# Designs tried in a protein design run: peptides against a protein of PDB entry 4ASU. Part 288

Target 1, 270 residues: chain A of PDB entry 4ASU
Amino acid sequence: ATLKDITRRLKSIKNIQKITKSMKMVAAAKYARAERELKPARVYGVGSLALYEKADIKTPEDKKKHLIIGVSSDRGLCGAIHSSVAKQMKSEAANLAAAGKEVKIIGVGDKIRSILHRTHSDQFLVTFKEVGRRPPTFGDASVIALELLNSGYEFDEGSIIFNRFRSVISYKTEEKPIFSLDTISSAESMSIYDDIDADVLRNYQEYSLANIIYYSLKESTTSEQSARMTAMDNASKNASEMIDKLTLTFNRTRQAVITKELIEIISGAA
Target 2, 83 residues: chain B of PDB entry 4ASU
Amino acid sequence: FTFASPTQVFFNSANVRQVDVPTQTGAFGILAAHVPTLQVLRPGLVVVHAEDGTTSKYFVSSGSVTVNADSSVQLLAEEAVTL

## One batch from the design tools (peptide; made by RFdiffusion4, then SolubleMPNN)

Design b2_p27_3_s3 (from b2_p27_3, 7 letters changed)
Fold by OpenDDE base, seed 2:
Structure b2_p27_3_s3 (fold): chain B 270 residues (1-270), chain C 83 residues (1-83), chain A 27 residues (1-27)
Amino acid sequence: as target 1 above (270 residues)
Amino acid sequence: as target 2 above (83 residues)
Amino acid sequence: SLGEPDPEEEKKEEELEKKLEEINKEL
């Protein structure tokens, strides 16, 4: 490579490093906000799941319709955030299909659709885009919940798959159950909750769905921003190493050029 | 007793004496060992009676309340403010 | 859709991802 080529490459990588450093800082700011907002959201979301855990709601085996909601975002450069969710979605879909279940998929974030498009396109009901630019709100969760409820797909049970935040360096892909109104109403374990008005139960279930979606969005967002911060830090380090290597190559090449020129001067003066 | 909105936690697994909630079917008081029930909140006043005899008042917009067989209560409001 | 997609931003991120992959392969 000529000195010019090395210099051009150095400039390019230095620019990339500036971008990755900037993205790290942006991700760090978004992470700090997301982590603060996750604290109440987790209490709220876990509270909504408490009924299902305590009632031990079971779906009868003869029920065949299963919904999978995958939660991620539209934005890349966040490590394995999207692929981890997609992997678990694929695994769950395969297991359900093997059990003779009908599987439909909702993607929250375009990256899920991008990953699953070739293999699962026919199973998608809807994909929600514009996820990851702004912090998710309860309004966003309500829109998703409403769209699901109005989709006309009469699922019996479902799964919401998302990345739960553990720490700045760790997340875990998790699954939480979603139940249809009919499944809840028919569950024997719900008998202790008798005398509940059907309209009340329907409304309750709408809130429950929105609550769980909201919770998943908040966990996913926090996990994503943390993962992006780490990914951009690693990218910046890799760029730094490349800059160092290229700088050494530049210096060696420069010395060789100078030496050659000196030899030519000496040989030409001879 | 857990009482939260999407953005704020008021009580997290706390012991309380009584919680008065505004529901679509009517306001009711949740006492210790209340029968299991599911209700939807209407806009109104939530009153939390602590074991020490203190009372706290909140305004809620909508949401849900769950009373479980184990006497755990989840009050989940879409919006809530301290009064 | 919860909002309007920014195709330009997505393209920029994809380009950056490719460049980073290239750097990683060379290291």
Scores: peptide ipSAE 0.343, ipTM 0.917, DockQ to the pose 0.794; fails the geometry check
Fold by OpenDDE base, seed 4:
Structure b2_p27_3_s3 (fold): chain B 270 residues (1-270), chain C 83 residues (1-83), chain A 27 residues (1-27)
Amino acid sequence: as target 1 above (270 residues)
Amino acid sequence: as target 2 above (83 residues)
Amino acid sequence: SLGEPDPEEEKKEEELEKKLEEINKEL
């Protein structure tokens, strides 16, 4: 490589390092907000899941329609956030298919579709795009819930797969159940709730779905921003190391050029 | 007793004496060991009676309330404000 | 869709990702 080539590469990597440092700071700010907003959202979301845990709702084996909702975002550069969700979705879809279930997929965030398009394109009902640029709102969750309910796909049960935030350095891909109105209304364990009006139960389930989706979005967002912050930090360090290596190469090359020029001058061969 | 909105937690696994909630079927008082039920909230007043005798009032927009067999209660409002 | 797509931002992120992968391979 010529000195010019090395210099050009150095300039390029230095610019990349500036970008990754900037992205780290942006991710850090978004993470701090997301973590703060996750606290109440977790209480709210876990509260919505409490019924399903306490009632131990079981889907009858004869029920065949299963919905998988994968929650991530549109934005890359966040480590294994998207691939982790996609991996879990693939595993779940394969297990359900092996059990003779019909599987349909909803992707929250375009990255899910990007990863699964080749293998699962026919299973996708809908993909929600423009996820991850702004913090998710309850309104966003309601839109997703409404779209799901209006999709015409009459699922019996479902799985929402998302990254649960543990710490700034840790997330875990988790699955939470989603049940259809029919599954809940027919569950034996729900018999203790028998005096529930059908319209009330329907409305309750609409709220429950929106609540769970909202929760998953908040967990996912917090996990993503944390992972992005780490990824951008690592990228900045890698760029720094590359700059150091290229700088050494530049210095060696420069010395070689100078030495060659000196020899040419001394030898009169120029 | 858990009472939260998407953005705020008012009670988290707290022990309360009674919670009055505005439901679509009317005013509903949740006491200790209330029978399991699911209800949908109407816009209105939530009144929480604490064990210490204090009473707190909230306005809620909509949402759900769950009373479980284990006497746990989840009051989940879309919007809620302290009064 | 929860918003309007910004294809330019996505392209920039993809380009950055490729560049970072190249850096990581060379290290």
Scores: peptide ipSAE 0.348, ipTM 0.921, DockQ to the pose 0.835; fails the geometry check
Fold by OpenDDE base, seed 1:
Structure b2_p27_3_s3 (fold): chain B 270 residues (1-270), chain C 83 residues (1-83), chain A 27 residues (1-27)
Amino acid sequence: as target 1 above (270 residues)
Amino acid sequence: as target 2 above (83 residues)
Amino acid sequence: SLGEPDPEEEKKEEELEKKLEEINKEL
């Protein structure tokens, strides 16, 4: 490589490093907000799941329709955030198929679709795009819930897969159950709630679904911003290392050029 | 007793004497050892009676309330404000 | 769709991702 080539490459990598540093700061700001908003959302979401944990709702074996909701976003540069969710979705789908279940998939965020499109395109009901530009709202969750309920797909049981936030350096991909109205109403453990009006139960289930989706979105967002901050920090460090290597190469190349010129001068003067 | 909205927590696993909730079928009071039930909230007043005799009032929009067999209660409102 | 698409942002992120992958391979 010529001195000019090395200089051009150095300039390019320095610009990349500036971008990654800026993105780190943006991700840090978004993370701080997401973490604050996650605190109440977690209490709210865990509260919504309490019924299902207490009632230990079981789906009969003869029920075959299973829904998988994967939660991530549209935006890259966040490490394994999308691939972790997609991996668990694939595993769950394969296990359910092996058990003779019919599996349908909903993707929240376009990145899930991008990963799974080739292998699972026929199983997708819908993908929600424009996820990750703004903090998720309860309204967003309600839209997703409503779309699912109105999709005409009568699932018996489902799962929502998302990244749960643990710390600034750690998230865990988790699964939470989703149950249809029929599954809830037919569960033996729900017998203690038998005096519930069918319309009340339907409305309750709609809220429950929206609540769980909202919770998953908030966990996912916090995890994503944290992971992006880490990814951009790592990228900035890698860029720095490359700059150092190229600088050494530049200096060596420059010395070689000077030495060659000196030899030419000496040989020509002789 | 847990009482939360998507954006705010009012009570988190707290012990309370009574909670009055507005439901679509009417307002009712949740006491200790209340029978398990599921209800949907209507816009209205929630009144929390603490064990020390203090009362707190809230206005809620839509949502749900769950009374479990273990006497745990989850009041989840879409929107809620302190009064 | 939960919002308005920004195709320019997506392209920029994809380009950056490719460049970062290249740097990582050379390191």
Scores: peptide ipSAE 0.371, ipTM 0.917, DockQ to the pose 0.821; fails the geometry check
Fold by OpenDDE base, seed 5:
Structure b2_p27_3_s3 (fold): chain B 270 residues (1-270), chain C 83 residues (1-83), chain A 27 residues (1-27)
Amino acid sequence: as target 1 above (270 residues)
Amino acid sequence: as target 2 above (83 residues)
Amino acid sequence: SLGEPDPEEEKKEEELEKKLEEINKEL
């Protein structure tokens, strides 16, 4: 490589490093907000899931329709955030198919679609785009819940798959159950909840779905911003190492050129 | 007893004496060992009676309340404010 | 749709991702 080529590459990498550093700072700010907002959201979401855990709702084996909701975002540069969710979705879909169940998929965030579209295109019901630019609100979750309920897909049981935030350096892909109104209403374990009006139960289920979606979005967002912060930090470090290597190469190449010129002067003067 | 909104936690696994909630079917008082039930909230006042005799009041918009067989209660409001 | 995706921003992120991958391959 010529000195000119190395210089051009150095300039390019330095610019990339500036971008990744900036993105790290933005991700850090978003993470700090997301983590704060996750605290109440987790209590709220876990509270909503408590019924399903306590009631031990079982879907009869004859029920074949299963919904998988994958939660991620539209934005890349966040390590394995999207691939982790997609991997779990694929695994779950394969297991359910092997069990003779019909599987449909909802993607929250365009990255899920981008990963799974080729292999699971026929299973996709809907993909929600424009996820990850702003912090998710309960309104956003309600929109998703409403669209799901109005989709006309009569699932018996579902799974929501998302990245649960553990720490700034760790997340885990988790799965939580989603049950249809019919499944809840027919569950033997729900018999202890007597005198529930059908309209009340319907409304309750709508809230439950929105609550779970909201919770998953908050966990996902916090995990994503943390992962992005780490990814951008790593990218900045890698860029720094490359800058150092290229700088050494530049210096060596420059010395070689100088040496060659000196030899030419000496040989021409002789 | 857990009482939360999407953005704020008021009670987290707390022991309380009584919670009065505004449900679509009317005012409902949740006491210890209340029968399991599911209800939907209507806009109104939530009154929490602590074991120490203190009373806290909240205004809620909509949401759900769950009373489980194990006497755990989840009050989940879409919006809630302390009064 | 929870908002309109900025196609230019997505393109920039993809371009950056490719550049970062190239850097990682050369290290």
Scores: peptide ipSAE 0.309, ipTM 0.915, DockQ to the pose 0.777; fails the geometry check

Design b2_p27_3_s4 (from b2_p27_3, 7 letters changed)
Fold by OpenDDE base, seed 1:
Structure b2_p27_3_s4 (fold): chain B 270 residues (1-270), chain C 83 residues (1-83), chain A 27 residues (1-27)
Amino acid sequence: as target 1 above (270 residues)
Amino acid sequence: as target 2 above (83 residues)
Amino acid sequence: SLGEPDPKEEEEEKKLEEKLKEIEKEL
């Protein structure tokens, strides 16, 4: 490589490093906000799941329709955030299919579709795009819940798969159950709630679904911003290392050019 | 007793004497050892009676309330404000 | 859709991702 080529490459990588550093700062700011907003959302979401945990709702074996909701976003450069969710979705779908269940998939965020489209296109009901540009709201969750309930797909049970936030350096892909109205109403463990009006139960289930989706979005967002911050930091370090390597190469090449010129002068071949 | 909205927590696993909730079927009081029930909230007043006699009032929009067999209560409002 | 797509951002992000992968492979 000529000195000119090395210089051009150095300039390019230095520019990349500036971009990754900037993106790190943006991700850090978004993370700080997401973490604050996650605190109440977690209490709210865990509260919504409490019934299902306490009632130990079981789906009868003859029920075959299972829904998988994968929660992620549209935006890349966040490490394994999307691939982790997609991997668990694939595993769950395969296990359910092996058990003779019918599986349908909803993707929250376009990255899920991008990863799974080739292998699972026929199982997708819908993909929600434009996820990750703004913090998720309860309104967004309600839209997703309503779309699901109105999709005409009468699932018996389902799974919502998302990244739960642990710390700035750690997330865990987790699954939470979702149940249809029919599954809840027919569950033996719900007998202690028998005096519940059918309309009340329907409305309750709609809220429950929206609540769980909202919770998953908040966990996912916090995890994503944290992971992006880490990814951009690593990218900036990699760029720095490359700059150092190229600088050494530049210096060696420059010395070689000078030596060649000196030899030409001494030899009289100039 | 847990009382939260998507954006704010008012009570998190707290012990309370009584919670008055506005439901679509009417307002009712949740006491200790209340029978398990599920209800949907209507816009109205929530009144929390603490064990120390303190009373707190809240206005809620829509949402749900769950009374479990273990006497745990989850009051989850879409929107809630302190009064 | 929960919002409006920005195709420019997606393309720029993809290009950056590719460049970062190249750097990572060369290290």
Scores: peptide ipSAE 0.446, ipTM 0.920, DockQ to the pose 0.811; fails the geometry check
Fold by OpenDDE base, seed 5:
Structure b2_p27_3_s4 (fold): chain B 270 residues (1-270), chain C 83 residues (1-83), chain A 27 residues (1-27)
Amino acid sequence: as target 1 above (270 residues)
Amino acid sequence: as target 2 above (83 residues)
Amino acid sequence: SLGEPDPKEEEEEKKLEEKLKEIEKEL
């Protein structure tokens, strides 16, 4: 490589490093906000899931329709955030198919579609885009919930798969159950909740679904921003290392050129 | 007793004496060992009676309330404000 | 759809991702 080529590459990598550093700072700011907003969202979401845990709602084995909701975002450069969700979705879909279940998929965030569409295109019902640009709101969750409920797909049981935030350096892909209104209404364990009006139960289920989706979005967002911050930090370090290597190469190449010129002068060949 | 909105937590696994909630079917008082039930909130006042005799009032928009067999209660409002 | 993705931003992100992968491979 010529000195000119090395210099050009150095300039390029330095610019990349500036970008990754900037992105790290942006991700850090978004993470700090997301973490603050996750605290109440977790209490809220876990509170909504409490019924399903306490009631031990079981779907009869003869029920075949299963819905998988994968939660991520549209934006990359966040490590394994999307691939982790997609991997879990694939595994779950395969297991359910092996059990003779019909599987349909909803993607929250375009990255899930990007990963799974080619292999699971026939199973996709809908993909929600424009996820991850702004902090998710309860309104966003409600829109997703309503779309699901209005999709006409009569699932018996479902699962929502998302990255749960653990710490700034750790997330875990988790699955939470989603039950249809019919499944809840027919569950023997729900018999202790007597005299529930059907309209009340329907409305309750709508809230429950929105609540769970909202919770999953908040967990996912916090995990994503943290992962992006780490990814951009690593990218910045890699760029720094490359700059150092190229600088050494530049210096060596420059010395070689000087040496060659000196030899040419001494030899009278110039 | 857990009482939260998507953005705020008012009570988290707290022990309370009584919670009065506005439901679509009417005002409902949740006492200790209340029968399990599911209800939907209507816009109105939530009154929390603490064990120490203090009362707190909240305005809620909509949401759900769950009373479980284990006497745990989840009051989940879409929007809630302290009064 | 919660909105339409900006195709320009997506393209820029992909380009950056490719460049970062190249750096990682060369290290």
Scores: peptide ipSAE 0.443, ipTM 0.923, DockQ to the pose 0.727; fails the geometry check
Fold by OpenDDE base, seed 4:
Structure b2_p27_3_s4 (fold): chain B 270 residues (1-270), chain C 83 residues (1-83), chain A 27 residues (1-27)
Amino acid sequence: as target 1 above (270 residues)
Amino acid sequence: as target 2 above (83 residues)
Amino acid sequence: SLGEPDPKEEEEEKKLEEKLKEIEKEL
């Protein structure tokens, strides 16, 4: 490589490093907000899941329609955030199919569709885009819930798959159940709630769905921003190392050029 | 007893004496060992009676309330404000 | 859809990702 080529590359990598450093700072700010907002959201969401855990709701085996909701975002550069969700979605879909279940997929965030489109395009009901640019709101969750409920897909049971935030350096892909109104209404374990009006239960289930989706979005967002912060830090370090390597190469090449020029001058071989 | 909105937690696994909730079917009081029930909230007043005798009032917009067999209670409001 | 996608931002992000992968491969 010529000195000019190395210099151009150095400039390029330095610019990349500036971008990754900036993105790290942005991710850090978003993470700090997300982590703060996750605290109440987790209490709220876990509270909504409490019924399902306490009632040990089981879907009858004869029920065949299963919905998988994968939660991530539209934006990359966040390590394994999207691939982890997609991997678990694939695994779950395969297991359900092997069990003779009909599987449909909802993607929250375009990255889910991007990863699964080639293999699961026919199973997608809908993909929600414009996820991850702004913090998710309860309104967003309500929109997703409403769209699902109005999709005409009468699922019996579902799985919502998302990254649960553990710490700034750790997340875990998890699955939480979603149940249809019919499944809840028919569950034997719900018999202790049998005096509940059908309209009340319907409304309750709508809230529950929105609540769980909201929770998943908040967990996912926090995990994503943390992972992006780490990814951008690593990228910045890699860029730094590359700059050092290129600088050494530049210096060696420069010395070689100088030496050659000196030899040419001394030898008169102009 | 857990009482939260999407953005704020008022009670997290707390022990309370009684919670009065506004439901679509009417207001009811949740006592210790209340029968399991699922209800949806109407806009109105939530009154929490603490074990120490203190009473806190909240206005809620909508949401759900769950009383489980184990006497755990989840009051999940879409919006809630302290009064 | 929760909004309209920004194709330009996505393209820029993809380009950056590719460049970062190249850096990682060369190290």
Scores: peptide ipSAE 0.444, ipTM 0.925, DockQ to the pose 0.762; fails the geometry check
Fold by OpenDDE base, seed 2:
Structure b2_p27_3_s4 (fold): chain B 270 residues (1-270), chain C 83 residues (1-83), chain A 27 residues (1-27)
Amino acid sequence: as target 1 above (270 residues)
Amino acid sequence: as target 2 above (83 residues)
Amino acid sequence: SLGEPDPKEEEEEKKLEEKLKEIEKEL
């Protein structure tokens, strides 16, 4: 490579390093906010799941319709955030299909669709875009819940798959159950709950769905921002290492050019 | 007893004496060992009676309340403010 | 759809991702 080529490459990588450092700082700011907002959201979301855990709601085996909601975002450069969710979605879909279940998919975030479109396009009901630009709100979760409930797809049970935040360096892909109104109303374990009006139960289920979706969005967002911060830090380190290597190559090449020019001067004066 | 909104936690697995909640079917008091039930909140006042005799008042917009067989209670409001 | 993605931003992110992968391979 000529000195000019190396210089051009150095400039390019230095610019990339500036971008990745900037993205790290932006991700760090978003992470700090997301973590703060996750604390109440976790209590709220876990509270919504308490009924299903305590009542031990089971879906009968004869029920065939299963919904998978995958939660991620539209934005890349966050490590394995999207692929982890997609991998678990694929595994769950395959297991359900092997069990003779009908599977439909909802993607929260365009990245899920991008990964699964070629293999699961026919199973997608809807994809929600514009996820990850702003912090998710309860309003966003309510819109998703409402769209699901109005989709006309009468699922019996479902799974919401998302990345749960553990720490700045760790997340875990998790699955939480979603139940239809019919599944809840027909569950034998629900018999201990006194005289629940059908309209009350319907409204309750709408809140529960929105609550769980909201929780998943908050966990996903916090996980994503932390993963992006780490990914951009690693990218910045890789860029730094490349800059060092190219700088050494530049110095060696420069010395070789100078030596060649000196030899040409000496030989030409000869 | 857990009482939270999406943005704020008021009680997290706390022991309380009584919680008065505004539901669509009417206001009711949740006592110790209340029968299991599911209700939807209407806009109104939540009153929490602590074991120490203190009373806290909250205004809620909407949401749900769950009373489980194990006497655990989840009060989940869409919006809530301390009064 | 909760909204339309910015195609320019997606393209820029994809280009950056490709460049970062190239750097990783050369390292």
Scores: peptide ipSAE 0.435, ipTM 0.922, DockQ to the pose 0.704; fails the geometry check

